# Peptides against a protein of PDB entry 4U39, part 31

Target 1, 302 residues: chain A of PDB entry 4U39
Amino acid sequence: SIKVIGVGGGGNNAVNRMIENEVQGVEYIAVNTDAQALNLSKAEVKMQIGAKLTRGLGAGANPEVGKKAAEESKEQIEEALKGADMVFVTAGMGGGTGTGAAPVIAQIAKDLGALTVGVVTRPFTFEGRKRQLQAAGGISAMKEAVDTLIVIPNDRILEIVDKNTPMLEAFREADNVLRQGVQGISDLIATPGLINLDFADVKTIMSNKGSALMGIGIATGENRAAEAAKKAISSPLLEAAIDGAQGVLMNITGGTNLSLYEVQEAADIVASASDQDVNMIFGSVINENLKDEIVVTVIATG

## One batch from the design tools (peptide; made by RFdiffusion4, then SolubleMPNN)

Design b1_p10_8_s1 (from b1_p10_8, 6 letters changed)
Fold by OpenDDE base, seed 5:
Structure b1_p10_8_s1 (fold): chain B 302 residues (1-302), chain A 10 residues (1-10)
Amino acid sequence: as target 1 above (302 residues)
Amino acid sequence: MKIFSFEVRL
């Protein structure tokens, strides 16, 4: 089974966005120290952590409180994650709960023998230096606790949105990018496509790889596959070029009109931008809700 | 480049 665990406010918002977009073949778990925020989760499983420590009032933006809250609730987290083959741990880093609890939850998933993938955000620069420093510590702890850690630099979202985008919409886009990171992997395993990957192939690319980068490209029209692939490999979300990656995971999602030729064209573009010795795996997904759009997700590991 | 040609299991 595949489980997605959203940790703290940002993680729970991302999980809500996944549920709203009907991400298939995954079980959703919402974790928070704030009981009121947790009640707003759409996840089937809702877990309040650190009930004794925080009394449901949240972590007060303190990562040490988030950590201790997860440690207090370790047995409950173990029970919720038991039997998962793969666990996605999603969080907004820089806060109290997400920053402190996500590494503890990730370690629990890894100790249970699940392929553990972190999908986390760095805070926007406007959230302040304190959040950035807290996020750096949490990301370091996540890197030790996961098989692969996808880090989304929120400031790069400001390069893909309009200059007049309200702050609330920039956070919604961060939640959407977290969704795309989870869905881009989970769909390769859980959703039928033209080319399906088995869990063993994904495990080979993602096991013990450390930090990963994600690029996303969306296009329409006659050259949509090539354009989407080019946008993915040049995505502002990529803090570096993919040419140095030891592993590449590619998802090509299209509507019912997605052709094998378009899949090959997109794969050839990503392959040509990668190292000659790269271990590349690619899958295709059919999403009937996509019209003439192709979505290419690239995850570079190693 | 090991393109793992996944067997297209239809």
Scores: peptide ipSAE 0.015, ipTM 0.498, DockQ to the pose 0.078
Fold by OpenDDE base, seed 3:
Structure b1_p10_8_s1 (fold): chain B 302 residues (1-302), chain A 10 residues (1-10)
Amino acid sequence: as target 1 above (302 residues)
Amino acid sequence: MKIFSFEVRL
């Protein structure tokens, strides 16, 4: 089974966005130290961690409280994650609960033998230096606890949104990018498409790979496949070119009119931008909601 | 330790 665990406020918002977008074939778990925030989760499984430590009042933006809260609730986390083949741990780094608890939860998933993928955000620069420093510590701890860590730099989201985008919408876009990172992988395994991947292929590319980068491209029209692929490999979310990656995961998602030619055209563009020795795997997914859109997600590992 | 399992009965 595939489990998605949202940790703290940002992780829970991302999980809500996944549920709202009908991400299929995954079980959702919401984890928080704030009991009021946790009640707003759409996840089936809701877990309050550190109930003794925090009394449900949250972590006070302190990662050490988030860490200790997850440690207090270790047995409950183990029980919730037991039997998962794959675990996505999603969080907004820089806060108390997400930053502190996500690495502990990731380690528990990994110790249970699940393929453990972190999908996390770095805070926007405007959230201040304290958030950035806390996020850096949480990201370092996540790297040790996961098989693959996708880090989304929120400041790069400002390059893909309108300059007049309200701060609240920029956070919603961060939640959407977290959704796209999870869905871009989970759909390759869980959603029937034109080309399905097995879990073993994904496991080969993602096991013990450390940091990963994600690019996303969306396009419409006659050249939509090529345009979406070009946007994905040149995405501002890629802090580096996909050149030099040891592994590439590619998802080509389209409507019912997605052709095998479009899938091949997109795959050839991504392959041409990758090293000759890259282990590339690609899948294609049909999403009836996309109509005329193609979404290309590229995850570069290694 | 109340695990609130809300069984969403489908």
Scores: peptide ipSAE 0.000, ipTM 0.384, DockQ to the pose 0.020
Fold by OpenDDE base, seed 2:
Structure b1_p10_8_s1 (fold): chain B 302 residues (1-302), chain A 10 residues (1-10)
Amino acid sequence: as target 1 above (302 residues)
Amino acid sequence: MKIFSFEVRL
């Protein structure tokens, strides 16, 4: 089974966005120290952590409270994760609960023998230096606790949105990018496409790889596959080029009109931008909600 | 239906 755990406010917003976009074949778990925020989750499983420590009032933007809250609730987290083959841990780094609890939850998942993937955001620079420093500590702790850690630099989202985009919409786009990171992997396993991957293929690329980069490209029209692939490999979300990656996971998602030629064209572009010795796996997914759009997601590991 | 996982070995 695949489980997606949203940890704290940002992680739970991302999980809500996944549920709203009907991401299939995954179980959703919402984790928070704030009981009121947790009630707004759409997840089937809702877990309040650190009930004794926080009394449901949240972590007060303190990562040490988030950590201790997850430690207090270890047995509950273990029971919720039991029998998972894969666990996604999603969080916004820089806060209290997400930053502190996500590494503890990830370690619990890994200790249970699940393939553990972190999908987390760095805070925007405008959220201030304190959040950035807390996020750096949380990301470092996540790196040790996961098999693969996808880090989304929120400041790079500002390069893909309009300059007039309200701050609230920039956070919604961060939630959407977190969704794309999870869905880009989970759909390859859980959703039938033109080319399906098994869990063993994904495990080979993602097991004990440490940090990963994610690129996303979307395009329409006659050259949509090539354009989407080019946008993915040049994505502002990539903090580095993919040519140094040891592994590449690619998802090519299209509508019912997605052709095998378009899949191959996109794959060839990503392969040509990667190292010759890279272990590249790719899958294709049909999403009937996509009209003329192709979405290419690239995850570079190692 | 044989799902061909094409590992593109470069």
Scores: peptide ipSAE 0.012, ipTM 0.498, DockQ to the pose 0.212
Fold by OpenDDE base, seed 4:
Parts: structure tokens; C-alpha cells; sequence
Structure b1_p10_8_s1 (fold): chain B 302 residues (1-302), chain A 10 residues (1-10)
């Protein structure tokens, strides 16, 4: 089974966005120290952590409170994650609960033998230096606790969105990018297709790889596959080029009109931008809702 | 919904 655990406010917003976009084949768990915020989760499983420590009033933007809250609730987290083959841990880094609890939850998932993937955001520069420093500590702790850590630099979202984009919309876009990171992997496993990646292939590429970079490209029209692939490998979300990656996971998602030629064309573009010795695994997903749209997700590991 | 997977072993 695949479980997605949203940790704290940002992680729970991302999980809500996943549910709203009907991401299939995953179980959703919402974790928070704030009981009122947790009540707004759309997840089937809602877990309040650190009830004794915080009394449901949240972590006060303190990562040490988030950490201790997860430690207090360890047995409950273990029971909720038990039997998962894969666990996505999603959080906004820089806050109290997400930054402190996500590494603890990730370690619990890893200790249970699940393939543990972190999908987390760095705060925007405008959130201030304190959040950035807290996020750096949380990201460092996540690297030790996961098999693969995808880090989304929120400041790079500002390169994708309009300059007049309200701050609230920038956060919604961060939640959407978190969704795309989870969905880009989960669909490869959970969605039945013409050629499925087995979970063993994904496990081989993602086990003990540490940091990963994610690129996303979306296009429509006659050259949509090539355009989407080019956008993915040149995505502002990539803090570095995909050259030098030891592993590449590629997802091509399209409508019912997605051709094998378009799939091959997009794969060839990503392969040509990767090292010759790269272990590339490729999956294609048909989503009837995309119609003429192609979405290419690239995850570079190593 | 159909998925295609190609292992490109170079």
C-alpha cells in the first residue's frame, strides 16, 4: 500500500490538494499539533500529535515542539503507517510541526521497512530568515530519515507564476507542486497501465538516494510531448541540471490520445539531457481529464 | 487509465 502523510499546516494543505485532484491508489493521513487546523483536513485518517505537550494549540513555529510532539505520539504513528510499502512524507519546512515532526515520522516509516520519500518545500525568502534557517535544519534531518528527499524551493515557484500573483496563490502553487511530486511517483505504481513500473523498479531508483530534484513540464498541441519534456528538464524547480544524476524517474501523463511516439520522443529528450550511465526508469500514465495536455515529471536522484 | 513503462537501460 502507498500512504501519503501530510505533516503540519503545509503538509495538510498539500494532502487536501491531492484529495481535491483525485490522486488515486493512496491512503491519506493528516498529522498536526493544531487540532483546529487538523479538523479542516479532508484526509480519512486524522492524527493529532503531541496532545499532552501542545494541548492541540500547535507547535508555536518551534521545530523542537514539533519533534517532541511526534516522539510523544510514536506508537500512534507506527500503527497508522504499519503495512505500508511506500510512504510519502509531505511538509512545508520552516514551521514548527512540519519541520520538527516530519523527520521523526519519516524515520518511523523507514524503520517499518517502507520506501520513504520526503516531498517538502523550502520557505519563500519573504517568510524570513528564521523560517529559512529552521527549514535548513529540518531538511538536514529529513535527509537522514528518508530514502529519497525531493526539496521544492518555493522561490523558484515565483519564476513560474505571474509577478502579480498574491502570496496566498504562491502558497497554493507550492501545495500544487507538492501534489505533482507525489502524484508523479504514485501514479507510476498505483495506476494500471500498458506498461507498469513495478514497485521494485521504483524502489531500486529511490532507495537510499538522498536528495532528489524535480522538474515539471506541461504542454499542449502537436509538439506537446517534446515541449513538455524540454520544460521538465529546464524547470526552474531544478536547482541543478539533470546531468550528473545517478537515477532518473520520468512520468509522462497524457490523455487517451497519448501516442507511443510522443512517449518515446519525450523519453529521448530526457535521456539526451541525462548522463550516459544514468539509470532511467520511465512510466506513462493516461489521465482522461488531460485531453490534449501532456505533463512530464522528472525526478533526478543521486 | 493505462500506464506505459519503458526501462531504458542504456
Amino acid sequence: as target 1 above (302 residues)
Amino acid sequence: MKIFSFEVRL
Scores: peptide ipSAE 0.010, ipTM 0.466, DockQ to the pose 0.582

Design b1_p10_8_s3 (from b1_p10_8, 7 letters changed)
Fold by OpenDDE base, seed 3:
Structure b1_p10_8_s3 (fold): chain B 302 residues (1-302), chain A 10 residues (1-10)
Amino acid sequence: as target 1 above (302 residues)
Amino acid sequence: MKIFAFDVRL
């Protein structure tokens, strides 16, 4: 079974966005120290952590409170994650709950023997230096607690959105990129497509790989497969080129008109941008909502 | 809808 656990405000917003986009084959868990914020979650499973410590009033933007809240609720987290083959831990780093609790939750998932994938954001520079420093500490703790950690640099989202994009929409785009990171992997396992991957293939690419980079490309028209692949490998979300990666996980998602030729064309472009010795696995997913769009997601590991 | 409402009955 695949579980997605959203931790704190940003993680819970990402989980809500996943549910709204009908990400299939996953169980959703919302975790927060703020009971009021947790009530707004669309997740089937809602867990308040650190009820004694915080009284449901949140972590006060303190990662140590988020950490202690997860430690207080360890047995509850263990029971919620038990029997998962894969656990996605999603959070916005720089806050109290997400930054402090996500590494503890990830470690619990890993100790249960689940393939543990972190999908987290770095805060925007405008959120201030304190949040950046807190995020750096949380990301460091996540690296030790996961099999693979995808870090989305929110400042790179400002390169793909219009300059007039309201701050609230920039946060919604961060939640959407978190969704795309989880969905790009979970769909390869949980959603039937033209080419399905087994969980063992994904486990081979993602187990004990540490940091990973994610690129996303979207295109339409006659050359949509090639354009989406080129956009994915040159994505601003990639902090480095994929040519140094030991492993590449590729998702090619299209509508019912997605052809095997388009899948092969996109795969060949990503392979040509990768190292010759790269372990590349690719899957294709059909999403009827995309119609004329192709979405290419690339996860580079190692 | 599994509300794990931990009713902290004080």
Scores: peptide ipSAE 0.008, ipTM 0.380, DockQ to the pose 0.015
Fold by OpenDDE base, seed 5:
Structure b1_p10_8_s3 (fold): chain B 302 residues (1-302), chain A 10 residues (1-10)
Amino acid sequence: as target 1 above (302 residues)
Amino acid sequence: MKIFAFDVRL
């Protein structure tokens, strides 16, 4: 089974966005120290952590409180994650609960023998230096606790949105990028496509790989596959080029008109931008809601 | 080495 666990406010907003976009074949778990915020989750499983420590009042933007809250609730987290083959841990780094609890939850998932993937955001620079420093500590702790850690630099979202984009929409786009990172992997396993990957292939590419970068490309029209692939490998979300990556996971999602030729063309572009000795896995998914759009998601590891 | 592992389980 695949489980997605949203940790703290940002992680729970991302999980809500995944549920709203009907990401299939996964079980959703919402975790928070704030009981009022947790009540707004759309997840089937809702877990309040650190009830004795925080009394449901949240972590006060302190990562040490988030950490201790997850440690207090360890047995409950173990029970909720038990029997998962794969666990996605999603969080906004820089806050109290997400920054402190997500590494603890990830370690619990890893200790249970699940393939553990972190999908987390760095805070925007406008959220202030304190959040950036807290996020750096949380990301460091996540790297040790996961098999693969996808880090989304929120400041790079400002390069793909309009300059007049309200702050609330920039956060919604961060939630959407978190969704795309989870869905780009989960769909390859849980959704029948033109090319199905087995879980063992995904496990081989993602196990003990450390940090990963994600690129996304979307296009329409006659050259949509090539354009989407080119946008993915040049995505502002990539803090580095993928040419040095030892592993690449590629998802190609399209409508019912997605052709094998388009899948091959996109895969050839991504593989040409990668290391000659790269371990590349690719999958294709049909989503009728995309109509004429192709979405290419690239995850580069190593 | 580009390994396209097509495990088409029908």
Scores: peptide ipSAE 0.017, ipTM 0.524, DockQ to the pose 0.078
Fold by OpenDDE base, seed 4:
Structure b1_p10_8_s3 (fold): chain B 302 residues (1-302), chain A 10 residues (1-10)
Amino acid sequence: as target 1 above (302 residues)
Amino acid sequence: MKIFAFDVRL
């Protein structure tokens, strides 16, 4: 089974966005120290952590409170994660609960033998230096606790959105990028298709790889596959080029008109931008809602 | 919904 755990406010907003976009084949768990915020989760499983420590009043933007809250609730987290083959831990880094609890939850998932993938955001620079420093500590702790850690630099989202985008919409786009990172992997495993990636292939590429980079490209029209692939490998979300990656996971998602030629063309573009010795795993997904749109997601590991 | 996977072993 695949489980997605949203940790703290940002992680729970991302989980709500995943549920709203009907990401299939995953179980959703919302974790928070704030009981009022947790009640707004759309997840079937809602877990209040650190109830004794925080009394449901949240972590006060303190990562040490988030950590201790997860430690207090360890047995409950273990029970909720039991039998998962894969666990996504999603959080906004720089806060109290997400930054402190996400590494603890990730370690619990890893200790249970699940393939543990972190999908987390760095705060925007405008959130201030304190959040950036807290996020750096949380990201460091996540790297030790996961098999693969996808880090989304929120400041790069400002390069893909209009300059007039309200701050609230920039946060919604961060939640959407978190969704795309989870969905880009989960769809490869959970959705039946003409060729399925087995979980063993994904496990081979993602086990003990440390940091990963994610690129996304979206396009329409006659050259949509090539354009989407080029956008993915040049994505502002990539803090580095993919040419140094030891592993690449590629998802091409299209409508019912997605051709094998378009799939191959996109794969060839991503392969040509990767190292010659790269282990590339490619999957394609048919989503009837995309119509003429193609979405290429590239995850570079190692 | 259909998925294609290619092991692109170069």
Scores: peptide ipSAE 0.022, ipTM 0.538, DockQ to the pose 0.567
Fold by OpenDDE base, seed 1:
Structure b1_p10_8_s3 (fold): chain B 302 residues (1-302), chain A 10 residues (1-10)
Amino acid sequence: as target 1 above (302 residues)
Amino acid sequence: MKIFAFDVRL
């Protein structure tokens, strides 16, 4: 089974966005120290952590409170994660709960033998230096606790959105990029297709790989596959080129009109941008909600 | 939904 755990405010917003976009074949768990914020979650499973420590009033933007809250609730987290083959831990880094609790939850998942993938954001620079410093500490702790850590640099989202984009829409786009990172992997495993990836293949690419980079490309029109692939490998979300990656996971998602030629063209572009010795795994997904769009997600590991 | 996953061992 695949479990997605949203940790704190940013992680729970991402989980809500995943549920709103009908990401299939996954169980959603919302985790928070704030009981009022947790009640707004769309997740079926809602877990309040650190009830004794915080009294449901949240972590006060302190990562040490978030950490201790997850440690207090360890047994409850273990029970909720039991029998998962894969666990996604999603959080906005720089806050109290997400920054402190996400590494603890990830370690619990890893200790249970689940393939543990972190999908987290760095705060925008405008959120201030304190959030950036807290996020750096949380990301460092997360790297030790996961098999693969996808880090989304929120400042790079400002390069893919209009300059007049309201701050609220920039946060919604961060939630959407978190969704795309989880869905880009989970669809390869959880959705039945003409060619299924074995969970073993995904595990080989993602197990004990440390930091990963994610690129996303979306295109429409006659050359949509090639354009989406080129946008993915040149994505502003990639802090480095993919040519040095030891492993590449690629998802090509299209509508019912997605052709085998388009899948091959997109795969060849990503392969040509990768090292010759790269372990590349690709899947294609048919999403009926995508009419004329192709979405290419590239995850570079190693 | 249909998925096509190819392991391209280059």
Scores: peptide ipSAE 0.024, ipTM 0.531, DockQ to the pose 0.621

Design b1_p10_8_s4 (from b1_p10_8, 7 letters changed)
Fold by OpenDDE base, seed 4:
Structure b1_p10_8_s4 (fold): chain B 302 residues (1-302), chain A 10 residues (1-10)
Amino acid sequence: as target 1 above (302 residues)
Amino acid sequence: MKIFYFDVKL
């Protein structure tokens, strides 16, 4: 089974965005120290952590409170994650609950023997230096606790949205990029396509790989596969070129008209931009909602 | 470059 656990406000907003976009084949868990915020979750499983410590009033933007809240609730977290083959831990780094609790939850998932993937945001520079410093500590702790950590640099989202985009909409786009990071992997396992990956292949690419970067490309029209692949490998979300990655996971999602030729064309573009010795896996997913769109997701590990 | 083509077991 695949479980997606949203930790704190940003993680829970991302989980709500996943549910709203009908991401299939996953169980959703919402975790928070704020009981009022947790009540707004759409997840089937809702867990209040640190009820004694916080009394449901949240972590006060303190990562040490988030950490202690997850430690207080360790047994309940273990029970909720039990029997998962894969666990996605999603959070906004720089806050209290997400930054402190996500590494503890990730370690619990890893200790249970699940393939543990972190999908987290680095805060926008406008959120201030305190959040950036807290996020750096949370990201460091996540790297030790996960098999693979996808870090989304929120400042790079400002390069793909309109410059007049309101701050609230920039946060919604961060939640959407978190969704795309989870969905880009989960769909390869849970959703039938032209080329299905087995869980053992995904486990081989993602197990104990440390940090990962994600690129996304979307295109339509006759050259949509090539354009989507080129956009993915040149994505602003890639803080570095995919050249030098030890592993590459590629998802090619299209409508019912997605051809094997388009899948191969997109895979060849990503392979040509990768190191010759890279361990590359690619899968294809059929999503009837995309019609003429192709979405290419590239995850570079190592 | 080892491209692993995985056989689609239908």
Scores: peptide ipSAE 0.015, ipTM 0.493, DockQ to the pose 0.076
Fold by OpenDDE base, seed 3:
Structure b1_p10_8_s4 (fold): chain B 302 residues (1-302), chain A 10 residues (1-10)
Amino acid sequence: as target 1 above (302 residues)
Amino acid sequence: MKIFYFDVKL
């Protein structure tokens, strides 16, 4: 089974966005130290952590409280994650609960033998230096606790949105990018497409790889596959080029009109931007909601 | 080696 665990406010918002977008074949778990915020989760499984420590009042933006809350609730986390083949741990780094608890939860998932993928945000620079420093510590702890860690640099979202985009919409876009990172992988396993991947192939590319880069491209029109692939490999979300990656995971998602030619064209573009010795796996997914859009997600590992 | 895994589940 595939489980998605949203940790703290940002992780829970991302999980809500996944549920709203009908991400299939996954079980959703919402984790928080704030009981009121947790009640707003759409996840079937809601777990309050650190009930003794926090009394449901949250972590007070302190990562050490988030960490201790997850440690207090270790057995309940183990029970909720037991029997998962894959676990996505999603969180907004820089806060209390997400920063502190997500590494502990990820380690629990990994110790249970699940393929453990972190999909986390680095806070916007405007959230201040304290959040950036807390996020850096949480990201470092996540890197040790996961098989693969995808880090979304929120400041790069400001490069792809309009300059007049309200701060609230920038956070919603961060939640959407977290959704795309999880869905771009989970759909390859859980959603039937033109090309399905087995879990063993995904496991080969993602196991013990550490940090990963994610690029996303969306396009429409006659050259939509090529344009989406070019946008994915040049995505502002990539902190570096995909050259030098040991592994590349590619998802091409389209509507019912997605052709095998378009899948091949997109795969050839991504493969041409990758090293000759790269282990590239690609899958294709049919999403009837995309109409004429193609979405290419590239995850570079190693 | 580019491994194209086509598992076409029809």
Scores: peptide ipSAE 0.008, ipTM 0.470, DockQ to the pose 0.090
Fold by OpenDDE base, seed 5:
Structure b1_p10_8_s4 (fold): chain B 302 residues (1-302), chain A 10 residues (1-10)
Amino acid sequence: as target 1 above (302 residues)
Amino acid sequence: MKIFYFDVKL
């Protein structure tokens, strides 16, 4: 089974966005120290952590409180994650709960023998230096606790949105990028496509790989596959080129008109931008809600 | 470059 666990406010917003976009084949778990925020989750499984420590009032933007809250609730987290083959841990880094609890939850998932993937955001620069420093500590702790850690630099979202985009919409786009990171992997396992990957293939690419970069490309029209692939490998979300990556996971999602030629064209573009010795896996997904759109997600590891 | 086509279990 695949489980997605959203940790704290940002993680719970991302999980809500996944549920709203009908990401299939996964179980959703919402975790928070704030009971009021947790009540707004759309997840079937809702877990309040650190009830004794925080009294449901949240972590006060302190990562040490988030950490201790997850440690207090360890047995409950273990029971909720039990029997998962794969666990996605999603959070916004820089806050109290997400920054402190997500590494603890990830370690619990890994200790249970699940393939543990972190999908986390760095805060925007405008959230201030304190959040950036807290996020750096949380990301460092996540690296030790996961098999693969996808880090989304929120400041790069400002390069893909209009300059007049309201702050609230920039956060919604961060939630959407978190969704795309989870869905881009989960769909390869859980959703039948033209090319299905087995869980062993995904495990080979993602086990003990450390930090990963994610690129996303979307296009329409006659050259949509090539354009989407080019946008993915040049995505502002990539902090580096994919040419140095030891592993690449590619998802090609299209409508019912997605052709094998388009899948091959997109794969060849991503492969040409990668090292010759790269271990590349790719899958294709059919989404009937996509008309003329192709979405290419690239995850570079190593 | 090894493109591994994994077995399409139809």
Scores: peptide ipSAE 0.000, ipTM 0.463, DockQ to the pose 0.078
Fold by OpenDDE base, seed 2:
Structure b1_p10_8_s4 (fold): chain B 302 residues (1-302), chain A 10 residues (1-10)
Amino acid sequence: as target 1 above (302 residues)
Amino acid sequence: MKIFYFDVKL
């Protein structure tokens, strides 16, 4: 089974976005120290952590409170994650709950023998230096606790959105990028295809790989596959080129008009931008809601 | 939903 655990405000916003976009074949768990925020979750499983420590009032933007809250609730987290083959831990780093609790939850998932993938954001620079420093500490702790850690630099989202984009829309786009990171992998496993990826192949690419980079490309028109692939490999979300990656996961999602030629064209572009010895796995997904749009997600590991 | 997966062992 695949479980997605949203940790704190940002992680739970991302989980809500995943549920709203009907991401299939995954179980959703919402975790928070704030009981009021947790009530707004659309997840089937809702877990308040650190009830004794925080009294449901949240972590006060302190990662040490988030950490201790997850430690207090270890047994409940273990029971919620039990029997998962794969666990996605999603969080906005820089806050109290997400930054402190996500590494503890990830370690619990890993200790249960699940393939543990972190999908987290770095805060925007405008959120201030304190959030950036807290996020750096939380990301460092996540690296030790996960098999693969996808880090989304929120400042790079500002390079792909209009300059007039309201701050609230920039956060919604961060939640959407978190969704794309989880969905790009979960669809490869959970959605029945004409060819199913073996979970063993995903496990080989993602196990003990440390940091991963994610690129996203979206395009329409006659060359949409090639354009989407080129945008994915040149995505501002990539802090480095994918040419040095030991593994690449690619997801090509299109409407009912997605052709095998378009899938091949996009795959060839990503392969040509990767090392010759790269372990590449790719999937194609038909989403009737995309109509004429193609979305390419690339996750580079190693 | 139809998904096609291609394992490209290079």
Scores: peptide ipSAE 0.014, ipTM 0.476, DockQ to the pose 0.619

